# Peptides against a protein of PDB entry 8YR4: the designs that were tried, part 19

Target 1, 309 residues: chain A of PDB entry 8YR4
Amino acid sequence: PRGSPALQLVVLICLGLMGLERALNVLVPIFYRNIVNLLTEKAPWNSLAWTVTSYVFLKFLQGGGTGSTGFVSNLRTFLWIRVQQFTSRRVELLIFSHLHELSLRWHLGRRTGEVLRIADRGTSSVTGLLSYLVFNVIPTLADIIIGIIYFSMFFNAWFGLIVFLCMSLYLTLTIVVTEWRTKFRRAMNTQENATRARAVDSLLNFETVKYYNAESYEVERYREAIIKYQGLEWKSSASLVLLNQTQNLVIGLGLLAGSLLCAYFVTEQKLQVGDYVLFGTYIIQLYMPLNWFGTYYRMIQTNFIDMEN

## One batch from the design tools (peptide; aimed at target 1 L240 Q247 T295)

Design b1_p12_8_s4 (made by RFdiffusion4, then SolubleMPNN; from b1_p12_8, 9 letters changed)
Fold by OpenDDE base, seed 2:
Structure b1_p12_8_s4 (fold): chain B 309 residues (1-309), chain A 12 residues (1-12)
Amino acid sequence: as target 1 above (309 residues)
Amino acid sequence: MDEELLARERAE
């Protein structure tokens, strides 16, 4: 943000906190591995207690598990409120100034309330898109890359390959199935709007409906519109279940392949029991934010379409 | 889960 050094500092702090979140995503599984190894070796209580306390503290900073945001993420979100408000206000003022530069003929052809609603949607779309890209999409991709590098360096290269193939297949299928299901969702939304418009029109023409005793006819037409909507809703919901199941299968196969390979290397004494637990924990940790990737992709796609209109 | 979060964000 040009003009406020305080907001620039807040942005730098938020970027630093994002880097810290990435570090925590690597450290938490490592500390959990170390606990498992110390328990297996029957290590002294003092070493175990320190490692457990450190793990719990790192886990508090990271958050996760139950969809709870960690302390670092909450602090970042709190600090970002001022930056978001500044950005939103700047976009709103740019749109508003541009609307005042438009021709009188353009203003006479449109209702002022419709123009403001378009401006508000445009502002919300841009600010939402930027927030999702910066705080959800980019960090998730960074965590995947860091994971691939970590497994390639500290495990056998085969583990890095399994994670790479699993995550690449997951992302590709998520995009493809999300694009496929977007057709059903658009059809559902169009039919919802048409059903709502019919209900509003029938209610606005209440006197005419009453004059012709057409209440039963309007109710039957509304029922037919609802049945048609529910048929499209079912397709949308079923396509979501298919997406989730496909994602679950890809992660399940990656977890199976990697867990079997870990177990094999543990039996050969090339890896420790803690390394098996680390792999499983790390894959599940990478999976948690990826569950929302389809939603983020869809929101991004919707926001781009709303910016072009 | 994904649609319920979007439904909550639309209801606020």
Scores: peptide ipSAE 0.022, ipTM 0.661, DockQ to the pose 0.254
OpenDDE base, seeds 1, 3, 4, 5: peptide ipSAE 0.026, 0.024, 0.022, 0.021; ipTM 0.698, 0.693, 0.679, 0.672; seeds 1, 3, 4 fail the geometry check

## One batch from the design tools (peptide; aimed at target 1 Q247 N291 T295 R298)

Design b2_p13_1 (made by RFdiffusion4)
Pose (drawn by RFdiffusion4):
Structure b2_p13_1 (pose): chain A 309 residues (1-309), chain P 13 residues (1-13)
Amino acid sequence: as target 1 above (309 residues)
Amino acid sequence: AAARAAAEAAAAA
């Protein structure tokens, strides 16, 4: 925010809260391991109670699920509401003030609905791009790297390889399948618009009664168009199911390899009992934000082209 | 799976 000083402080607080969320993401599974290790060695009730309370408090600060739930990141959503309002207003006002100064030939040439759709979509694109990228993409790529470092240095050497290969495969397969699916989606959207246009045309022209008893013909043509649309929709959604399945298979293979290796190492007195639940929890924690990357890829590309317009 | 499908439908809307 160029103008106001009160909002730069809010931006800095939001970035600090994002850092704190990354720290909590690292911290909570460590406390879960400590609790399990204390539990297996018959520890007194005092230290166990205090450690349990601390773990619960950390789980409360971190998202109880999917990270979009915690007290942190919600304070962030609140402050970002206040900040993103300013950018939205400024961009809309700049567009509106520019559209009123262009010459007449320009306005006589282009329609109004198309010009206004471009402007609205542009403002929504800038806002979305800022939110998606800064608060949902970079933090996850930072979480993957932090996890790789933690497992490779403080846990063992092989688990770094396991996490690295799993996440690399996950990202590559997601992008590869997503481009194909986008082609299918566009193909389906064009036909959906054509079907809507046919239905609107048949409704507007109540001449079907005049030039024939052509109600059946209008119904048949509508059915054919619906069938074509449904075929394209089935293709697109089946592609979506395949993407989900491949992502799940990749995570599952990574979890299986990590769990087996951790169990074997625990039986050989190299690792403690808590390290198993540490690995499991952390792998699930990494998986949860990764569930929405094909959508982020699609939205980032679309919003980039829209902002360019 | 259902959560992904719902999120994708919402994003498409």

Design b2_p13_1_s1 (made by RFdiffusion4, then SolubleMPNN; from b2_p13_1, 10 letters changed)
Fold by OpenDDE base, seed 3:
Structure b2_p13_1_s1 (fold): chain B 309 residues (1-309), chain A 13 residues (1-13)
Amino acid sequence: as target 1 above (309 residues)
Amino acid sequence: MKEFLEYEKKAEA
């Protein structure tokens, strides 16, 4: 936000809170590890109670990993409302100013409601794209990189390699399958709009339909349009299930490989029991935002295409 | 899963 130092400060605070979320994503598994180790060692109650209390407090700050439930994430979202409102208003005013600079001939050739709908879509597209990039995509990629570095440094290079291969395969398959399924979704949305348009046209021409006793014919045409829509909806939904299952399989294989390796290193006394629990907890934490990555990637593609139009 | 589908539908609306 150029021109408002207060909003620049809010952006810097939001970036600081994002950094804190990344730190919490590492610290929460570490404290959970420490609890398991202290329990295994039969440590004094005071040390255990302090570590548990600290873990629960860190977990409260982090939240449940769904991105919206943590105190830090909620505080970031709250502060971001003002930045979003400023950005939206600036984009809306730029679009509105540009619309007033356009020729009278351009305005006479278009319905005002269609122009406004294009402007609203453009504004929503830009603001949505920025929000998804900054708050979902970039942080998720950062968490993966931090995870790879952490496992490579504090466990063994093999753990970092497993996480790297698992996450790289996951992201690649997510992109490829999402691009493949986008054709089914586009076809579904096109047929949905055509089905809605047919219903609207039939209802707008109600008197003509009544005059010709054509109600049964219009109902049958609408039924055919619905059946065609449902066939495309099924393909879209089935492709989504396939995506989710593919993602689950990749994470499951990564978790299996890493868990077996971790268990082996614990049997060799190179790692502690808490390290096994840390690995499992951390991989699950990385998986939670990644489940949405296909949605974010698709939103980015849609919003980018909507900005080029 | 349902949240993913709902978020996917909300992102298309």
Scores: peptide ipSAE 0.016, ipTM 0.598, DockQ to the pose 0.730
OpenDDE base, seeds 1, 2, 4, 5: peptide ipSAE 0.016, 0.008, 0.016, 0.015; ipTM 0.590, 0.503, 0.566, 0.582; seed 2 fails the geometry check

Design b2_p13_1_s2 (made by RFdiffusion4, then SolubleMPNN; from b2_p13_1, 10 letters changed)
Fold by OpenDDE base, seed 1:
Structure b2_p13_1_s2 (fold): chain B 309 residues (1-309), chain A 13 residues (1-13)
Amino acid sequence: as target 1 above (309 residues)
Amino acid sequence: MKEFLEHEEKAEA
């Protein structure tokens, strides 16, 4: 934010908290591994109790893995409110100023309510895009990269390769299936608007409909429009189930391959029992944000289209 | 959850 050093400091603190969230995503599985190893070795109670207490504290800071429920994420979100309000107001004022700079011919062809709706959509699209990129997309990609590096360095190059192949396939299929389903969603939304418009037009012309005793005809035309909408809605919903199932299969195969390899390395005494638990926990932690990636990708795509209009 | 965010995005649009 230009002109407010206080808000620049808040942005730097929020970036520092985002870095801390990435560190917690690595540390929490490591401490959980250490608990399992200490239990396996029958370590002294004092060492175990300290490690468990430290793990629970780190887990409180991290939260439930959805990125929104941890102490650090809540503190970041709280601090970000002022930055978001400043950014929103600045975008809104820029759009409003630009609307006043437009030609009188542009304004004479549009209703004031349509102009305001364009300004609101433009503000919401820019602020939404920025929030999704900074707080969801970039952090999720960073966690994947950190995971690949971690498994490649501390386990074996084969674990890093499994995570790389699993996550790259997951992201690629998520994008491709999301783009493929976007046509069904657009068709559904277009048919929803057409069905609503027909209902409004029929109700506005109710005197004419009564004069011709055409109520049954208007109801039948509305039923046909609903059936057509429901056929498109079913395709949209079925395509979402297909996306979710495809994502679940890719993660399941990656978890299977990596868990079998980890179990084998534990039997060979190259890894400890805690390392098996770490791998499973870490993959589940990566999966939780990735489940939303298709939604974020679509929201970003919609917000870009709404900015160009 | 995905469906809920898709529904909220439909309610705001």
Scores: peptide ipSAE 0.021, ipTM 0.622, DockQ to the pose 0.273
OpenDDE base, seeds 2, 3, 4, 5: peptide ipSAE 0.019, 0.020, 0.019, 0.020; ipTM 0.615, 0.618, 0.596, 0.610

Design b2_p13_1_s3 (made by RFdiffusion4, then SolubleMPNN; from b2_p13_1, 11 letters changed)
Fold by OpenDDE base, seed 3:
Structure b2_p13_1_s3 (fold): chain B 309 residues (1-309), chain A 13 residues (1-13)
Amino acid sequence: as target 1 above (309 residues)
Amino acid sequence: MESFLKYEEEAEK
């Protein structure tokens, strides 16, 4: 935000909190590993209790991995409200100023309600795109990179390679399947709008329909439109299930390969039992935000297309 | 998890 040093400071604090979230995503599995190792070694209660208390505190700061449930994430979201409001207001004022610069002929050709709807969609699209990029996409990619580096340095290069291949395949398949399913979603939305328009037109012409006793004909036409919509909705929903299942299979294969390798290294006394638990917990933590990546990718594409129009 | 992706798809409507 150019022009407000206070909002610039809030953005810097939010970026610092995002960095802290990335650190917590590494530290929480490490402390969980340490608990498992201390339990395995039958360590003194005082050391175990301190490590458990520290883990629970770090887990409170991180949250449950569903986006906004951690203290740090909630604090970031709270601070970001002011930045979002400033950005929204600035975009709204720019759009509004631009609308006033447009020719009278452009304004006479459009209904005021349509112009406002375009302005609201434009503002929401820009603000949404920025929020998803900064708070969801970039952090998720950063967590993957940090994960690859961590496993490569502290386990073995083979673990880093498994995570790299798994995440690269996951992202690639997510993009490809999301692009493939976007056609079904667009067709569904187009048919939904057409079905709604038909219902509105029939109701607006109620007197004419009643005059010709055409109610049964209009109901049948509406039924046909609904059946056509439901056929497209089924394709959209089935394609979403296929996406989710494909994602689950890729993560499952990565988890299997890495867990077997980790178990093997534990049997060779190269890794501890806690390291096996760390790998599993860390992969599950990476999986949670990645499940949303298909949605984020689609939202980015939609918002980009809505900005070009 | 399927429900969450679907919920965001419904929130875009």
Scores: peptide ipSAE 0.025, ipTM 0.695, DockQ to the pose 0.616
OpenDDE base, seeds 1, 2, 4, 5: peptide ipSAE 0.021, 0.017, 0.020, 0.022; ipTM 0.663, 0.620, 0.648, 0.676

Design b2_p13_1_s4 (made by RFdiffusion4, then SolubleMPNN; from b2_p13_1, 11 letters changed)
Fold by OpenDDE base, seed 3:
Structure b2_p13_1_s4 (fold): chain B 309 residues (1-309), chain A 13 residues (1-13)
Amino acid sequence: as target 1 above (309 residues)
Amino acid sequence: MEEFLKYEEEAEK
C-alpha cells in the first residue's frame, strides 16, 4: 500500500510474523527431538521439564496442524484485516471509477445488479488471490525449501533428496490431478446453474404451469436435471477422493523411505532416536498445508479466469 | 477430507 506508512509497517510486521512461523516450523520438531533424546538418556527432571515447557510454548505459538490456530498466525490474520480492507476498498473504488468512465451505451446494455455483481466478484477475486498467494502458497513453498535444506545439512543428503523427490512428485501430481478434475467441476457447476435456472423459470411461470396442469411434467423435468447434476457431482467428488488418495500415497511412500533410512542410521549410531521422531514430525507438518495446495491452485486458476472476463 | 470439501465449497461461493 503506497499511500499509508502505517499500513506498510503492518505489512512488514506480517512478513516478519510469516518468517517467525517458518522458524517455528523448524524449531518445534527440534525441541520434540530434544525431549525424546533427554527421555532416552534419562536426563535430570529439571532439564527435561524446561525443554518440555519450551516445546509447549513454541507449539502454542505455532498452533495446531492446520497452522491457522497458532498465536502467531492469529496475530498475523488480525493485523492483516486492516491491509485487506484497505486493498479491497482501493480495488472497489478503482472498479467503481472505471465503471463511471464507461459509455452510456455500455450501462444501458447491462442491468445494474449484474454490473455490481461483476465488480464484487472482481474485487473478491483480486483480494482472495493476493491473500492465498502471500499467506498460503508462498509460505508452503518456503517451508518445503527450508525442510530440504535442513535435512540435507543436519541429517544426510539422502534425506534432503527423499524430501525433494517426495514434495516435487506431490506438487506435480496435485497440479495434474487438479487440472484433470477441474473439467468435472466445471461441468457440475454448469449443470447446477442450469438446474437452478430451470427451477426459477418454472416458479416464475407458475400461473402458466398451473393453467396447463403441467406440474407433474415440470417436476419430472426437474428430477431429470437433478439426476444429471448428481451424476456430475459424483464424478467431481470421486475425482477429489482420487486426488486425496494420490497425495496420501506419495506422502506415505516418502515417509516410509525416509523413516526406514532414519531407522537404519539410528541402528548404525549415526543418528539418535530423537532424529527419527523429528523426521516423522517434520514430514507430517509439511504435509498438512500441502493438502490445501490443490484448492489453492484451483482458486488461483479460477481467479485468473475471473480477472480475464 | 471434510474440511477440504468445505473449503472447496466455500471457495466456489
Scores: peptide ipSAE 0.017, ipTM 0.612, DockQ to the pose 0.846
OpenDDE base, seeds 1, 2, 4, 5: peptide ipSAE 0.016, 0.014, 0.014, 0.015; ipTM 0.599, 0.566, 0.562, 0.589; seeds 2, 4, 5 fail the geometry check

Design b2_p13_2 (made by RFdiffusion4)
Pose (drawn by RFdiffusion4):
Parts: C-alpha cells; structure tokens; sequence
Structure b2_p13_2 (pose): chain A 309 residues (1-309), chain P 13 residues (1-13)
C-alpha cells in the first residue's frame, strides 16, 4: 500500500503470522512424538499432563484441519480483509476514472457490458492473484522444502528421498492432467452457453403457436441440445475424477513406502515408537494443502490473462 | 463465464 502507513504495519504482521504458521506446522508433530515417547516409557502424571496441555494448545493455534482453521491464519484473514479492501477500492476507482476520459468514437464503438465485465474481472483478478499466490502457493512450496530438510537431516537419509519423490510426482502429475482437463472444461462451457441461448430464444418468441403447432419441435431441439451438453459435462467430470484418483494414488504410495521403512527401522532399535506417528502425521499434514493445486493452477492462469486484459 | 472451485475427493485416514 503506497499511501497509508497504518496498512504497511498490517502487511508486515500478516507476513509474520504466515511465518509463525510455518513454524507451528513443523512444531506440532514433534510434540506429538514427544507425547507418544513419554507415554511408552511409563512417565509420571505431571510431565505428561503439562506436555499434553502444550500439544493441545499448539494444535489449537495450528489449524485443527486443513490449515484454514487455526486461530493464526484467521487473524491473518481479518487483517488481510482490512488491507485488500484498500487495493480493491484503488483499482476500481482508477478504472472508473480512466473510462470517463476516452473520446466519443471509442464509446460508440464498443458496448458497455463487455467493457464493464473486463474491468470487474480485472479488479477481481488482481485481488485473487495477490491472495492465491502470496498466501496459498508459496507457503506450501516452503512447507515441502522444510519437510524435506527436516526428514533428510534430523530423521534419516532415505525419508528425504521418499518425500522428495512423492511430492515431485504429485506436482508433475497434477499439472499434466490439469491442462487436459481445462481443454475439456472449455469445450463443455461453450455448449452450456449455446443451450441457454436456445432456451431464451424459444421463450421470447411466442410465435411458435402462430407459424405452426411447433411446441413439440421447440421441445425436441431443446432436448437434443441438452443431450449434447450432458455428454460434454460427463467427459469433463470424469477427467476430474481421474485427477483426484491419480493424486490419491501418489500420496498413498508415498505413505506406504515411508510407513514400511519406519516400522522396519523401529523393530531394529534404530528409531523410537513416536517416529512412526511423526511420519504419518507429517505426511497427512503435507497432503492436505496439496489437494487444491489443479484449481490454483487454473485460477492463476485465468487471472493472469484477465489482468493482462 | 463465472469461475468456481473444483470438487475434491480426498483420502480418508
């Protein structure tokens, strides 16, 4: 924010809260391991109670689910509401002030609905792009790297390879399948618009009664158009199911390999009992934000082209 | 054309 000083402080607080969320993402599974290790060795009730309370508090600060739930990141959403309001107002006012100074030929040439749709979609594009990228993409790519470092240095060497290969395959397959699915989605959307236009035309012109008893013909044409649309929709949604399945298979294979190796190492007295639940929890924690990357890819591309317009 | 989020079918643990 160029003008106001009160908002730059809020931006900095938001970035600090994002860092704190990354630290909590690392910290919570470590406390879960410590609790399990203390539990297996018959520890007194005092240290166990205090450690349990601390773990619960950390789970509360971190998102109880999917990271969009914790007290942190919600304080962030609140402050970001206050900040993103300023950018939205400034961009809208700049567009509106520019549209009122163009010459007459320009206004006589282009329609109003198209010009206004471009402006609205542009403002929404800038806002969404800032939000999606800064608060949802980069933090996840940072979580993956931090996890790779933690497992490769503080846990063992092989688990770094396991996590690296799993996440690389996940991202590559997600992008590859997403482009194909986008082609299918566009093909379906065009027909949906055509079906709506046919229905609107048949409704507006109550001449069907005059030039024939052509109610049946108008109904038949509408049914044919609906069938065509349904075929394209089935293709698109089946592609979406395939994407979900391939993502789930990749994560499942990574979890299986990591769990088997950890169990074997625990039986050989190399790792403690808590390391199993540490791995499992951390793999699930990495998986939860990765569930929404094909959507982020599609939205970043669409918003980039819109902002360019 | 409007935009929306896609459906997700996650793993159950």
Amino acid sequence: as target 1 above (309 residues)
Amino acid sequence: TSESDDSVTPLSF

Design b2_p13_2_s1 (made by RFdiffusion4, then SolubleMPNN; from b2_p13_2, 7 letters changed)
Fold by OpenDDE base, seed 1:
Structure b2_p13_2_s1 (fold): chain B 309 residues (1-309), chain A 13 residues (1-13)
Amino acid sequence: as target 1 above (309 residues)
Amino acid sequence: MPEEPDPVFPLKF
């Protein structure tokens, strides 16, 4: 943010916390591996208790699930509030100044409520896009790259290749199926707006409808519009189930291939039992944010279209 | 309308 050194420092701290989250995503599985190895070796209680305590502390910092619930993520989110407010206000003022620079002819054709809705939509779209890119998309891609590097260096090149192929296929199918789904979603939203507009117009003209005893006719036309909407809604929802099932299948195949390979290397005494647990834990950690990737891609795509209009 | 994020049901693992 230009003009506030305090907010620049907060951005640098937030970037440092994002780097710490990436480090925790690697360290938590490593410490969990070490616990399993120490249990297998029947290590002394003092070493085990220290490693368990350290793991639980790191897990508290990381959080459980979608990465949003950990102490580090919560601290980042808290610090980011001021940066978000500054960015939102700056975008809102830029949109508002641009609206005042537009020709009188542009304003005469539009209602004040429509102009305000365009400004709010534009501000929300830009701020949302930046937040999704910085806090979800970039971190998820970074965690995948870190995972490929880690498994390639510390396990075997074959593990890095399995993760690379699995994640590349997952991302590619997610994009392709999401783009295909966007057609059904746009058709659904257009029909929803048309159905709502018809209901509003019928209710605003209720005196005319009553004068002609046309209530049954208006209800039947509304029913037909709902049935048409539900047919598009079903296609949208069914395509989402297909996306989720495809994603689950790709991750399941990657987990199967990598787990079988890891189990084989453990039987050959090239890896320890803890390394099997590390692989499974790390793949599950990658999978959780990837479930949202299709949603983020769609929101980014919609926000770009809403900025061009 | 803000496109509601499709509730990709967070798989509560």
Scores: peptide ipSAE 0.024, ipTM 0.585, DockQ to the pose 0.506
OpenDDE base, seeds 2, 3, 4, 5: peptide ipSAE 0.020, 0.023, 0.021, 0.021; ipTM 0.582, 0.593, 0.580, 0.571

Design b2_p13_2_s2 (made by RFdiffusion4, then SolubleMPNN; from b2_p13_2, 7 letters changed)
Fold by OpenDDE base, seed 3:
Structure b2_p13_2_s2 (fold): chain B 309 residues (1-309), chain A 13 residues (1-13)
Amino acid sequence: as target 1 above (309 residues)
Amino acid sequence: EPEEFDPVFPLVF
């Protein structure tokens, strides 16, 4: 935010906390590995208890991998409220100023409530887009890159390659299938709006419908609109299941390939049992935010289209 | 309209 050094500092702190989240995403699997190794070696209780306590503390800071439940993520979200409010207010004031610069003829042609709704949508789209890009998309991509580097350096280059291929295929299929699904979703939303508009029009003309005893006809027309909507809704929902199943298959194949390779290297005494557990834990941690990537991509695409209009 | 967060159901592993 230009003009407030305090809010700039809050942004820098939030970026620092995002960096800490990335570090925690690496450290938590490492500490979990160390616990498994210490258990395997039958290490003294004091070393084990310290490592477990440290792991639980790091896991408390990280949270459950659902992006919103960790102490660091909650602190980041809390600090970001002021930045979001400043950004929202600035966008709202810019839109409001621009609306006042528009010709009287433009205002006379539109209902004030529609203009305000467009302004609110525009503000929400910009602030939403920025939040999803900065807090979800960029961090997820960073975690993937960090994961590839980590596995390439501390394991074998083959593990880094498996993660790279798996994540690249996952992201590509997520984008392609999401773009394909967007057609069904747009058709569904258009038919939903048409169905709602028909219901509202029938209810606004209630006296006319009663006068002509056309209630049964309006109900049947509404039923036909609902059936048409549900046919599009089914296509949208079925395409979502297909997306999720495709994503699951890609991650499952990556997990299988990497787990087999890790197990092989453990049998050759090149890796420890804890390294097998680390691989599985780390892949699951990468997978959790990636499930939302299709949703983020979609929201980004919609918010860009809403900003161009 | 709030685009329904199609919950890409986190496939709970």
Scores: peptide ipSAE 0.018, ipTM 0.594, DockQ to the pose 0.669
OpenDDE base, seeds 1, 2, 4, 5: peptide ipSAE 0.016, 0.010, 0.016, 0.015; ipTM 0.574, 0.555, 0.568, 0.561; seeds 4, 5 fail the geometry check

Design b2_p13_2_s3 (made by RFdiffusion4, then SolubleMPNN; from b2_p13_2, 7 letters changed)
Fold by OpenDDE base, seed 4:
Structure b2_p13_2_s3 (fold): chain B 309 residues (1-309), chain A 13 residues (1-13)
Amino acid sequence: as target 1 above (309 residues)
Amino acid sequence: DPVSFDEVFPLKF
């Protein structure tokens, strides 16, 4: 935010809170590991109670991980409201100023209400995109990298490799399937707009439709447009289920491979029982924001492509 | 003509 040092400070605080969320995403599984190990070792109640209390406090700060309603995430979201409002207002004023620079001929050829609706969508799109990139996509990628480093350093290179391969395959398939899905979504949106336009035109011409007794004909044309829309909607929705299932399978296979390897290393006394729990907890925690990654990537891609067309 | 988003949105990224 250029021009307000206060909002620049708020952005820096939000970035600091994002760094704290990344630290919490590592610490929470570690403290959970430590609880399991202390329980296994039958450690004194005082050490166990302190570790449990610390874990619950860290878990309150973290919430469910990236995209959850943890205290730190809520505080970040609260502080970001002013930055979002500043960004929105700046984009709205830039669009509005640009519209006033356009020729009278351009304005006379356009419906003002349609222009404003496009301006509002554009503003919402840009502000939404920035928020999704900064608060969901970048943090999730950071958590993956931190996870690979952590598992490679503290477990074994094999665990880091499993996480790397699983997450790389997940991201690649998410991108490829999302790009494939975007075609169906565009076709659906185009047909939705055409169906809505037909309904509006029929209702605006109500007197003419009534004069010709063409009500049944207009209803049948609207029905055909709805059926065509629903055929495209089904493809869009079915492709989403396919994406989600593909993502679930990749994470399931990564969780299986890593959990079996953890269990094996625990049997070989190279890892503790808590390490098995840490791995599973951390992978599930990475999966939660990644489940939305396909939606975020699609929003990013849609926002870029809706700006190119 | 449909209003192009590019005509309304000056930010060519």
Scores: peptide ipSAE 0.046, ipTM 0.742, DockQ to the pose 0.028
OpenDDE base, seeds 1, 2, 3, 5: peptide ipSAE 0.015, 0.008, 0.007, 0.045; ipTM 0.550, 0.395, 0.498, 0.738; seeds 2, 3 fail the geometry check

Design b2_p13_2_s4 (made by RFdiffusion4, then SolubleMPNN; from b2_p13_2, 7 letters changed)
Fold by OpenDDE base, seed 3:
Structure b2_p13_2_s4 (fold): chain B 309 residues (1-309), chain A 13 residues (1-13)
Amino acid sequence: as target 1 above (309 residues)
Amino acid sequence: DEEEFDPVYPLVF
């Protein structure tokens, strides 16, 4: 935010909190590993209790794997409200100023309510895009990179390779299947709007429909529109299930390959039992935000299309 | 176009 040093400081604090979230995503599995190792070694209660207390505290800071429930994430979201409000207001004022610079002929050719709706969509699109890029997409990609580096350095290059291949395949399939399903979603939304428009037109012409006793005909036309909508809705929903299943299969195969390799290295005494648990917990933590990646990719595409229009 | 923000609800496991 240009012109407010206070909001610039809040942005820097939010970026620092995002860095802390990335550190917590590494530390939480490490502390969980350490608990499993201490339990396996039958370590003294005081060491175990301290490690468990530290783990629970770190887990409270991180939150559950739904990214919005951790203390750090909630604090970031709270601080970001002021930045979002400033950004929204600035975009709204820029659009509103630009609307006043437009010719009288442009204003006479448009309905004021349509212009305001376009302005509100444009502001929501820009602010949404920025929020999804900065707080969801970039952090998720950073966590993947940090995960690959971590596994490559502290386990073996083979673990880093498995995570790299799994995440690269996951992201690629997510993009390809999301692009493929976008046609079904667009067709569904177009048919939904047409179905709604037909209902509105029939109700606006209520007197004419009554005059001709055409109620049964309008109901049947509406039924046909609904059936056509539901046929497209089914394709959209079925394509979403296929996406989720494809994602689950890729993660399942990556988890299988890495878990078998980890179990093998534990049997060879190259890794500890806690390292097996760390691998499983870390992969699950990487998986949770990746489920939303198809949503974020779609939102980014929508928001770019809405900014070009 | 109201691109209904159909959240691709990930199957929240």
Scores: peptide ipSAE 0.015, ipTM 0.522, DockQ to the pose 0.442
OpenDDE base, seeds 1, 2, 4, 5: peptide ipSAE 0.014, 0.008, 0.013, 0.009; ipTM 0.513, 0.496, 0.515, 0.504; seeds 1, 2 fail the geometry check

